Peptides against a protein of PDB entry 7PB4. Designs and how they scored, part 45

Target 1, 105 residues: chain A of PDB entry 7PB4
Amino acid sequence: KMLNIKEYKEKLLSTLGEFLEDHFPLPDRSVKKKKKNIQESSVNLITLHEMLEILINRLFDVPHDPYVKISDSFWPPYVELLLRNGIALRHPEDPTRIRLEAFHQ
Target 2, 218 residues: chain B of PDB entry 7PB4
Amino acid sequence: DALQMAVGYFEKGPIKASQNKDKTLEKHLKTVENVAWKNGLASEEIDILLNIALSGKFGNAVNTRILKCMIPATVISEDSVVKAVSWLCVGKCSGSTKVLFYRWLVAMFDFIDRKEQINLLYGFFFASLQDDALCPYVCHLLYLLTKKENVKPFRVRKLLDLQAKMGMQPHLQALLSLYKFFAPALISVSLPVRKKIYFKNSENLWKTALLAVKQRNR

## One batch from the design tools (peptide; aimed at target 1 F19 F24 I87 L100)

Design b2_p13_8_s4 (made by RFdiffusion4, then SolubleMPNN; from b2_p13_8, 6 letters changed)
Fold by OpenDDE base, seed 2:
Structure b2_p13_8_s4 (fold): chain B 105 residues (1-105), chain C 218 residues (1-218), chain A 13 residues (1-13)
Amino acid sequence: as target 1 above (105 residues)
Amino acid sequence: as target 2 above (218 residues)
Amino acid sequence: SEMTLRLMIEELV
């Protein structure tokens, strides 16, 4: 029974990953190193899948403070997507922190 | 160059010590407006100014004026559009600015140098259909972007749900008609044969400027 | 779409 749950979770995560990659891919940062001094902040953006994994893991690992700080690696469209769809919530006092919505509470 | 000074002002922000901050801002804004409407702006200038207009660095009135004068001399970089969409999602701009941006994006669509990266944003634009204020303009944008590969069953369901909620809106019907063209098996509903696709004339704000741009680039 | 994404996430949590 437990093995089936883990396998199911893994399959679901993989299917979600594929869906997110197909429908919400990151734009190709054309790192065209054009020489001019605009420090395009070389911050590597994470995938929506990775962002969700971070949020899920935080909810399970630290249920009393399930909030994740929005980093520069969080692509703003992804944050907005999660918030608009009720998948994530902003911290009421700190708009720089978001949590996964508790679907089962 | 007066334009370079104006763009530099918006990029770097007001120097703290200027007693006449508002006069200086207005001077630079008028400089940008005059050049944009007369000659258009270079792609690099549009890149900078779009980011400024959508970043929330200045007030809504200033942002609106900047966005209204985002008229290309030749082309707009797709990278500028991708960055702009990112700024829209940060939520520092007003709803009116978002509407204006989508109107601008539709109006300037043909002047964007490439569409590959914009096509990757299809899902994000589609998600914005639920915003009643954006919906007409997003439908028009999606009408321009939609390929057969974008027409998925879940998107068809969402459009039909929106139609059920909002009624038979001309812009939504136009998009559904395009979806039916690409995937007739997914849309069993008889769509009224509309001879003319009617989108809101988002171009009206830039009609004269766009004609001038097309004439200069012939 | 959004509903699908939400449903998929709800199944993961």
Scores: peptide ipSAE 0.091, ipTM 0.788, DockQ to the pose 0.295
OpenDDE base, seeds 1, 3, 4, 5: peptide ipSAE 0.072, 0.084, 0.069, 0.073; ipTM 0.791, 0.790, 0.787, 0.789; seed 1 fails the geometry check

## One batch from the design tools (peptide; aimed at target 1 T15)

Design b2_p14_3 (made by RFdiffusion4)
Pose (drawn by RFdiffusion4):
Structure b2_p14_3 (pose): chain A 91 residues (1-28, 43-105), chain B 212 residues (1-189, 196-218), chain P 14 residues (1-14)
Amino acid sequence: KMLNIKEYKEKLLSTLGEFLEDHFPLPDVNLITLHEMLEILINRLFDVPHDPYVKISDSFWPPYVELLLRNGIALRHPEDPTRIRLEAFHQ
Amino acid sequence: DALQMAVGYFEKGPIKASQNKDKTLEKHLKTVENVAWKNGLASEEIDILLNIALSGKFGNAVNTRILKCMIPATVISEDSVVKAVSWLCVGKCSGSTKVLFYRWLVAMFDFIDRKEQINLLYGFFFASLQDDALCPYVCHLLYLLTKKENVKPFRVRKLLDLQAKMGMQPHLQALLSLYKFFAPALISVKIYFKNSENLWKTALLAVKQRNR
Amino acid sequence: ALLFEMVQELVELT
């Protein structure tokens, strides 16, 4: 069961990364890829389940933040505009 | 054949400015509906015309008439429904066309050969609940399509939030009752749906439904 | 829409 989940997770991650690079590229400060942004969000969601918010730095491309906000992937902090969290789809 | 000429004409897409082209389009569309309302269309023709209508090609009236004449002689391929859901996800489709398509998918539900690959698009179907114009028809579709495996906690939470936003709507209550039946531990809380009149009820389709 | 589904499954698996 574990190995099956692992194979599925790795396949999903690789295809997701390819899809992101194909459909959500950077334009050309130092910006990070959308993949790294999603990785930071997913890591913070499970590492700190009581505070899954990550600060928005200058490396976050505002179009990516707005893209994640429009599609219900990322959620804004009720008071702090510089923080965003990942939607807890698992619960 | 008389129908294949119209299928090819619609596959060619819209043409130049109209000198006599309006009459030509009308003749082809009349031929298609006559065949559809007399004995029905085959699976291949339906696979072609449904996806042509759900695409950006042709105006709204042509797509509406094509959708209203999408009556199967036998069965409907599921791959055509999958491509239709993909065309819906493209977004170059009219709202009224989307409503008509969901009504058609509800009406033609028992005439799709397989429904497992359609159930795999449960997520795309569920995401359309945000749109309050598609909400009743999407709820009617999900009432038919929902299996036990589809009742995930996230969906229950989002459906409860939507109930709180819109109120206890009949279609939302029916879908929530189905979710309760399938997963009572995740939440506490088929049949009549408004605007569920079968627009595509021909006599032959009626005999086939009774034979079903 | 596809992105949403893929990210949702990845979150569930993580």

Design b2_p14_3_s1 (made by RFdiffusion4, then SolubleMPNN; from b2_p14_3, 5 letters changed)
Fold by OpenDDE base, seed 1:
Structure b2_p14_3_s1 (fold): chain B 105 residues (1-105), chain C 218 residues (1-218), chain A 14 residues (1-14)
Amino acid sequence: as target 1 above (105 residues)
Amino acid sequence: as target 2 above (218 residues)
Amino acid sequence: MQLRLMVQELVELS
């Protein structure tokens, strides 16, 4: 039974990954290195899958403070997507922090 | 060049020393507006100014004016649009600015140099359909972007749900009709065969300017 | 939304 759950979880993760890649891929940053001063921080954006993984892990690792600080690696459209779909919630006092929504059945 | 000075002002920000910050701002804004409406702006200028308009660096009134004069001389870079979408989600721009951006994006769609990256943003645009203020313009944008591969069962369901909630809106019907064209098996509902696709603001804010741009590029 | 359901299921399985 445990093997089945693990296998199912793995399958679900894979399916989710494929879904996210198909529907919400990162735009190709044309890193044209031209020098001008706008600190386009060459920060590597993480995938939506990675973002979700971070949020899920935080929820389980630190359930009493499940909030994750939004870093520069978080593509703003992804954050907005999660918030709008009720998957994530902003901290009421700190808009730079988000958590996975409690899916109470 | 007056335009370069104006763009530089917006890019670098106001130099602390000027006692009349508002007058200087207005001067530069008028310069940008005049050039944009007369000749259009270079892609690089649009890239800079569009980002500024959506970054929240200036007040809503200034941002609105900048965005209204984002008229290309020739083309708009798709990268500028991608960056703009990123800024829209940071939450530093007003709802009115978001609406204006989508109106702008629809109006300027043909002047965007490439569509590959914009097509990748399809899901994000689709997610914005739930915003009542954005919905008409997003539908129009999606109508322009939609490919067969974008027509998925879950999106069909979402559109039908929106229609149930908002009623049979012309912009929703137009998008649904396109979806039915690509995937007739997914839409069992008989859509009225509207011969004429109607989107709000066929007369956009830039109609005259766009005609001029097209004439210059012909 | 399908995404929400998928995430919810993942959370439930964790």
Scores: peptide ipSAE 0.511, ipTM 0.860, DockQ to the pose 0.300
OpenDDE base, seeds 2, 3, 4, 5: peptide ipSAE 0.465, 0.488, 0.443, 0.489; ipTM 0.852, 0.870, 0.742, 0.872; seed 3 fails the geometry check

Design b2_p14_3_s2 (made by RFdiffusion4, then SolubleMPNN; from b2_p14_3, 7 letters changed)
Fold by OpenDDE base, seed 5:
Structure b2_p14_3_s2 (fold): chain B 105 residues (1-105), chain C 218 residues (1-218), chain A 14 residues (1-14)
Amino acid sequence: as target 1 above (105 residues)
Amino acid sequence: as target 2 above (218 residues)
Amino acid sequence: MQLRLMVEELVILS
């Protein structure tokens, strides 16, 4: 039973990864023209998958303070995507911090 | 020249605490507006000013005026659009600015040099459909971007749900009709046969300017 | 949304 759950989880992770790559890829930053004063162009952005991992880990590791500080590596469209879809929530007093939504079984 | 100085002002900000800050700002803004409407702006100038308009560096009134004069001399860089979308998501621009941006994006769509990266943003645009203020314009944008590979069951369901919620809106019907065209098996519901596809006239603000751009680039 | 469902399920399984 546990083995089946593990296998299913792995499959789900794989499926999620593929889904994220297909539908929400990072823009190609390799073809950058002249660097402008835009933080997004100068910072290494993490994938949506990595962002989710950070949020999930924080939820489990620090449940009393499950919020993650939005860094320059967080691509704004990803943040917005998570917020709009109810996957993440902003801290009520600090909009620079977000947490994973509490999902119930 | 005057345009370079104006762009530099917006990019670098005012150097000195001048008592005439407002006058200086207005002067430079007028310079940009005049050049944009008369000759259009270079892709590099649009790149700079578009991001400034969406970054929240200036007030809403200024941002609106800048965005309204983002008229290309020839082309708009796809990269500028990608960066702009990022700025929209930062949340430092007003809702009205966001609407204006999508109107601008639709109006200027044909002047964007490439679409490959914009197509990658399809999912992000689709996620914005739930915003009532943006929905009509996002539908129009998606109508322009949608390829067969974008038509997925979950997106079909989302569109149908939106239709159930807000009614049979012309812009939703237009997009659904396109989806049905690409993937008829995914849409079992009967759609009204409409002879005319209807979207809000996003280009109206730039109609004269767009005509001028087309004439210059013939 | 498909993404939300997938993430939700992943969190539940974690």
Scores: peptide ipSAE 0.495, ipTM 0.874, DockQ to the pose 0.323
OpenDDE base, seeds 1, 2, 3, 4: peptide ipSAE 0.490, 0.485, 0.461, 0.494; ipTM 0.870, 0.865, 0.841, 0.874; seed 4 fails the geometry check

Design b2_p14_3_s3 (made by RFdiffusion4, then SolubleMPNN; from b2_p14_3, 7 letters changed; failed a check: a repeat of another design)
Amino acid sequence: MELRLMVEKLVELS

Design b2_p14_3_s4 (made by RFdiffusion4, then SolubleMPNN; from b2_p14_3, 7 letters changed)
Fold by OpenDDE base, seed 1:
Structure b2_p14_3_s4 (fold): chain B 105 residues (1-105), chain C 218 residues (1-218), chain A 14 residues (1-14)
Amino acid sequence: as target 1 above (105 residues)
Amino acid sequence: as target 2 above (218 residues)
Amino acid sequence: MELRLMVEELVILS
């Protein structure tokens, strides 16, 4: 039973990874030539998979304060995607913090 | 020139030493507006000003005016659009600005130099369908972007659910019809055969300007 | 499967 759960979890992770890559890839930054734009972030963006991992880990590590600070590595469209899909929730008092939504078990 | 000074003002911000910040702002804004509507803006100027309009650096009134004059002389860089979408999601711009952006994006779609990266944003645009204010324009955008590979069962379900919630909206019907065209097996519901597809704002804010741009670039 | 459902299931399995 435990093995089956582990195997299923691994399969799910793989499926999720593929899904995220197919439907929500990061934009190709390599196309950005040196343009004089103040808004150019030199910060490396993390994948949506990595973002979810951070949120999930925080939920389990600190269940009473499961909020993660939005860093510069968080691509704003990913944050918005998670919020709009009911996967994440902004902190009611601090919009720079988000948590994984409480899912019914 | 005057345009470069104006763009520089918006990019670098107001110089503290200005006694009348509002007059200076208005002067530069009028300069940008004048050039944009008469001749269009270079892709680099659009890149700078579009991001400024969405970054929340200035007030809503200023941002709206900037966005309204994002008229290309020739092309808009795809990169500018990608960056703009990022700023849009930061939440520093108003809802009206977001609506205006999508209207702009649809209106200027043919002037974007390439679509490869924008196509990658398909899922993000699709997620915005649930916003009632954005939905009509996002449907139009998705109608322009949708390829067979984008038509997935989960997206079909979401569209049908949205239709159940919002009713038989013409823009939703148009998108669903396209989905059915690409994947008829996924949509069992009979859709009215529309000879003409109608989206909101067929006559957009930039109609006259766009005609001029097209004429200049023939 | 929807993204939310996949994440939800992943959380449940964690």
Scores: peptide ipSAE 0.556, ipTM 0.893, DockQ to the pose 0.319
OpenDDE base, seeds 2, 3, 4, 5: peptide ipSAE 0.522, 0.525, 0.537, 0.521; ipTM 0.876, 0.876, 0.884, 0.873

Design b2_p14_4 (made by RFdiffusion4)
Pose (drawn by RFdiffusion4):
Structure b2_p14_4 (pose): chain A 91 residues (1-28, 43-105), chain B 212 residues (1-189, 196-218), chain P 14 residues (1-14)
Amino acid sequence: KMLNIKEYKEKLLSTLGEFLEDHFPLPDVNLITLHEMLEILINRLFDVPHDPYVKISDSFWPPYVELLLRNGIALRHPEDPTRIRLEAFHQ
Amino acid sequence: DALQMAVGYFEKGPIKASQNKDKTLEKHLKTVENVAWKNGLASEEIDILLNIALSGKFGNAVNTRILKCMIPATVISEDSVVKAVSWLCVGKCSGSTKVLFYRWLVAMFDFIDRKEQINLLYGFFFASLQDDALCPYVCHLLYLLTKKENVKPFRVRKLLDLQAKMGMQPHLQALLSLYKFFAPALISVKIYFKNSENLWKTALLAVKQRNR
Amino acid sequence: SEALLFQMVQELVE
């Protein structure tokens, strides 16, 4: 069971990364890839389940933040505009 | 053959400015509907015309008439439905066309050969609940399509939030009752649906439905 | 593309 889940996870992650690079590229400060942004969000969602918000730095490309916001992937903090969290799809 | 000429004409896409082209388009569309309303269309022709109508090619009237004449002689391939969902995801489709397609998918549900690959698109179907124009028809479709495996906690939570936003709507209540039946531990709370008239009810389709 | 992204991200989080 565990190995099957692992194989599925790795396959999903690789194909997701390829899809991101193919359909959501950077334009050319130092910006990070959308993949790294999603990784930070997923890591913070499970590492700190009581505060899954991450601050928005200058390395976050505003179009990526707005993309994640429009598609119900990322959610804004009720009061602090510089923080965003990942939607807890698992619950 | 008389119908294959019209299928090829529609596969060629829209052509130049109209000198006599309006009459040609009308003749081809009339031929298709005559065949559809007399004895029905085959799976291949349906696979072609449904995806042509759900694409950006041709105007809204042509796509509406094609959708209203999508009547199967036997069965409907599920791959065609998958490609149709995909064309909906493209976004170059009219709202009224989307409503008509969901109505068609509800009406033609028992004439699809297989439904497992269509159930795999449950997520794409569920995401369309945000749109309040598609909400009743999407709910009617999900009432038919929902299995036990599809009742995930996230969807229950989002459906409860949508109920709180829109109120206890009949279609939302029917889908929520189905979800309760499938997963009572995740939440507490088939049949009549508004605007569920079968627009595609020919006589032969009726005898095939009764034979079903 | 955006709808597919949502689905894939949802499956990954799940």

Design b2_p14_4_s1 (made by RFdiffusion4, then SolubleMPNN; from b2_p14_4, 5 letters changed)
Fold by OpenDDE base, seed 5:
Structure b2_p14_4_s1 (fold): chain B 105 residues (1-105), chain C 218 residues (1-218), chain A 14 residues (1-14)
Amino acid sequence: as target 1 above (105 residues)
Amino acid sequence: as target 2 above (218 residues)
Amino acid sequence: SELLLKLMIEELVE
């Protein structure tokens, strides 16, 4: 029974990844549009899938402190998307920290 | 049932010039209070009663009691909140009722089903920062609502002006820290590195009820 | 799409 649940979750996570790639892709860096002062922060943005994996893992690994610090690799629109839809919650005392919403707790 | 009769009374008003109007009102109010604190109210009941509490149909004492028992069984409809805010614009409710509403809104924020329309009311909430009585609670609400697109130069100026007037208030610092996070170029002032943000505990009035709601919805 | 995202995440966290 537990093995089946794990396999199911892995499959679901994979399906989620495909869904996110299709519907929530990162902006293409390639379009050389004009020189407005995009500070070249050389920081590699992570996918929404990777962001969710981090949040999910934190929730399971540290359920008493499930908050993740927002890094420069977090694309701001993704953070806003998660917060707006009630998928994530901002820390009440630290605006740079978010957690996955506990839907079943 | 008794709750339906009570809600109907508040919605439709007293039918007959009953000599015992005050006793009837108290009976129905107690019924609503009892159910709300024990089981919570359905979203439809909250929709009706919240609207009544802010409409000015009843006196301030009654409105305050109704608002205090706006405890959801499961969820609060965003539409109910939008309607409630519309009544704030009409100005028929007391200042104390407005404060209580913002406290309620912060306390019940997680139980509101959607936030899209509430986010559109950002400008209205921001304008309410100038009210000294509302300011702490509005800052807390804005802390929950603020997106990058809301952080504008004119709002930064207004917050800094407000800070200059009121001093370095913890709730203003919390909101400014969030603004700086979204738009660091707009806030050149070194904000004190406050590791902890403190808002007034708006949940205190509903602490027990909120725990019960969370337990029922697990 | 956003609703579907939320539902999928809810299922994963269960």
Scores: peptide ipSAE 0.371, ipTM 0.444, DockQ to the pose 0.363
OpenDDE base, seeds 1, 2, 3, 4: peptide ipSAE 0.366, 0.366, 0.372, 0.360; ipTM 0.619, 0.615, 0.429, 0.499; seed 3 fails the geometry check

Design b2_p14_4_s2 (made by RFdiffusion4, then SolubleMPNN; from b2_p14_4, 4 letters changed)
Fold by OpenDDE base, seed 2:
Structure b2_p14_4_s2 (fold): chain B 105 residues (1-105), chain C 218 residues (1-218), chain A 14 residues (1-14)
Amino acid sequence: as target 1 above (105 residues)
Amino acid sequence: as target 2 above (218 residues)
Amino acid sequence: SSLLLRLMVQELVE
């Protein structure tokens, strides 16, 4: 039974990854849209899928402190997306930390 | 049921013929309070009662008691919050009620089903920073709401001006720290490296109730 | 799409 749940979650995670790639892709580095302020930060941005994996893992690994530190690899629009949609919550004492939040319909 | 009758009383108002209006009011208020603290209220009940509390239909004492028992069973509708804010604009509620509302809003923030429309009210909340009584709680709310798109030069200036007037308040520093995170170029001032951001414990009024809600929804 | 995302994440966490 536990194995089936794990397999189900793995499949779901994979499906989520595909969904995120289709609907929330990282901006193509190639579109030099001239707005100079895209700091070409040499920092490799992680996918939204990877970001969610980090958040989920933290919730399970450290449930009493489920907050993840926002790194330079976190694309700001993804952070905002998660916060805006109630998927994540900002730490009350540290603005650089976020956690998964309770999901309400 | 008793709760439906109580909510109906507040919604429809007192029937003229009741000789003991005050006793009836108290009875219904106690009913709402009892259910709210024990089980929480349905989103529909909160929608009705929250609007009543802010509409000025009843006295300040009644409004504050109603607002204190706006505890959800599961969720609060975003629409209810938007309507509530609209009542704040009308100005029929007392200053104490406004403070209580912002405290409530912060305390119940995670139980609000959606945030899209609330985020659109960012400018309204930001303007409320000018009220000294509201400022600590509004800062906390803004801390929860602020997105990069909200961090504009004019708002930075206003926050710095407020800081100059009221001093280095912890709640203001918390908000400024968030602003600096989103727009470091706009805030040249070295913010004291406070390891911890402290807001007034607005949740204290509902702490026990919120714990109960979280336990029921797990 | 945002709702679907939330639902999918919820299913993973539950």
Scores: peptide ipSAE 0.415, ipTM 0.415, DockQ to the pose 0.334
OpenDDE base, seeds 1, 3, 4, 5: peptide ipSAE 0.413, 0.390, 0.412, 0.410; ipTM 0.533, 0.664, 0.530, 0.533

Design b2_p14_4_s3 (made by RFdiffusion4, then SolubleMPNN; from b2_p14_4, 5 letters changed)
Fold by OpenDDE base, seed 1:
Structure b2_p14_4_s3 (fold): chain B 105 residues (1-105), chain C 218 residues (1-218), chain A 14 residues (1-14)
Amino acid sequence: as target 1 above (105 residues)
Amino acid sequence: as target 2 above (218 residues)
Amino acid sequence: SSLLLRLMVQQLVE
């Protein structure tokens, strides 16, 4: 039974990943390597799929403090997307932290 | 160059030592405005100033003025637009700035050098349709961006729901008509055959400037 | 898309 649940979740996650890739892909930052030293912090942006995985994992691993700190790898449009759709919530006291919304059964 | 000094001021921020910060700011802002409306701005200048306008570094009044003078000499970099969309989502800009940005984006659409990355933002723009203030301009933008691949059942449903909520708005009808063109099977509702597609942006703030840009680039 | 995304995420969290 547990294996079936895990497999089911993996399948769902995969399906979600495909959906997110199709509808909300990352912009291709063609980092034109031109030489000028502007430290454009080559921060590698993570996919929305990866962001959701982080949020989900935090919810399960630390249910009493399910908040994740927004890093530079979090593309702002993704954060906004999650917040606008009620998928994520900002910490009431720390706007740099977000959690997955508790979907109350 | 006065323009370079002005752009540098906005990029680097005010040097602490100036007793009259407001006067200096106004001077540089006027410089940018004058050059932008007369000659247009280089793509690099637009890249810098557009990000500044949306980053929340300055007050809303200043940001609005900067954004209003984001007139290209030749082209706007697609990368600048992508960055701008990111800044809009950081939440440091006002609602009015967001509206102005979308108006600007529609007005300047033909001057953007590439559309590939902007097309990837389709889903984000579509999500902004729920904002009543943005909806007319987003519909216009989507009308320009929509490809057959973007027309999905869930988006059709969303548009129909918006129409049910907001009424038969011309901008929604225009977008729905385009959707029906690409995917007639998804839209069973008889759309009034509008001979003329009407978007509110026909009278944009940049009409005169855009004409001048087109004349210079011809 | 928002509803679908929410539903998909909800199924993962349940």
Scores: peptide ipSAE 0.343, ipTM 0.838, DockQ to the pose 0.274
OpenDDE base, seeds 2, 3, 4, 5: peptide ipSAE 0.322, 0.332, 0.334, 0.311; ipTM 0.820, 0.835, 0.838, 0.811

Design b2_p14_4_s4 (made by RFdiffusion4, then SolubleMPNN; from b2_p14_4, 4 letters changed)
Fold by OpenDDE base, seed 3:
Structure b2_p14_4_s4 (fold): chain B 105 residues (1-105), chain C 218 residues (1-218), chain A 14 residues (1-14)
Amino acid sequence: as target 1 above (105 residues)
Amino acid sequence: as target 2 above (218 residues)
Amino acid sequence: SEMLLRLMVEELVE
């Protein structure tokens, strides 16, 4: 039973990844080229899929402290998207930390 | 239902003919209080009673008691909150009622079904930061509501001015830290890296009730 | 699309 649940979640996560690639792609790196002066901090932005994976994994691995620190790899619009849709919650004492929302069954 | 009768009493007002108006009022208040703390109130009941508490229809003591028992069974309608805020604008409620409302709003924030309209009221809440009595609770509310789009240069200036006036308040620092997170270029001042943001524990009034609500909705 | 995202995430967390 536990293996089946894990496999199901992995499949679901994969499906989510495909969905996110289609509907919430990262902005093309090309648009940043025009504003010359902002130091290309070559911070590799992670996909929304990867961000969600991190959040989900943290929730399962550390359910008593399910918060993830927002890194520079987190695209700010994705953070806002998750927060505004009630998918993520900001830490009450640390604005740099977010968790996956506990969806009430 | 006793609760329906109580809610109806507050909605329609006291019928003139009752010789014992105060006893009747107390009976209905106790009914609402008992149900609210035991089971919570339905969204519709909160809608009615919250508006009554802020409308100035009853005295401050009654309004305070009603507001203290605005505990949801499941959810609070965003529309109820918007209506409540509209009453704050009319200014018929006492300062203490306003404080209590903001405390309530922070405490019950997670139980509000939607936030879209509340977020539109951001400017109104932000303007209330100038009230010294409200400021701690408004900062907490804004901390919950603030999006990147809300972080504007003029608001940063107002917060910094407020900090200059009031000193380094933990609640104000919390909000400023959030602003800096969203717009680091707007806040050149090195904010002390407070590892812990401390808001006044507005939840203390409803702590037991909130635990009960969370347990019922699990 | 945002609603679908929420539903999918909710299902993952359940």
Scores: peptide ipSAE 0.378, ipTM 0.388, DockQ to the pose 0.331
OpenDDE base, seeds 1, 2, 4, 5: peptide ipSAE 0.360, 0.367, 0.364, 0.360; ipTM 0.576, 0.561, 0.588, 0.586; seed 1 fails the geometry check

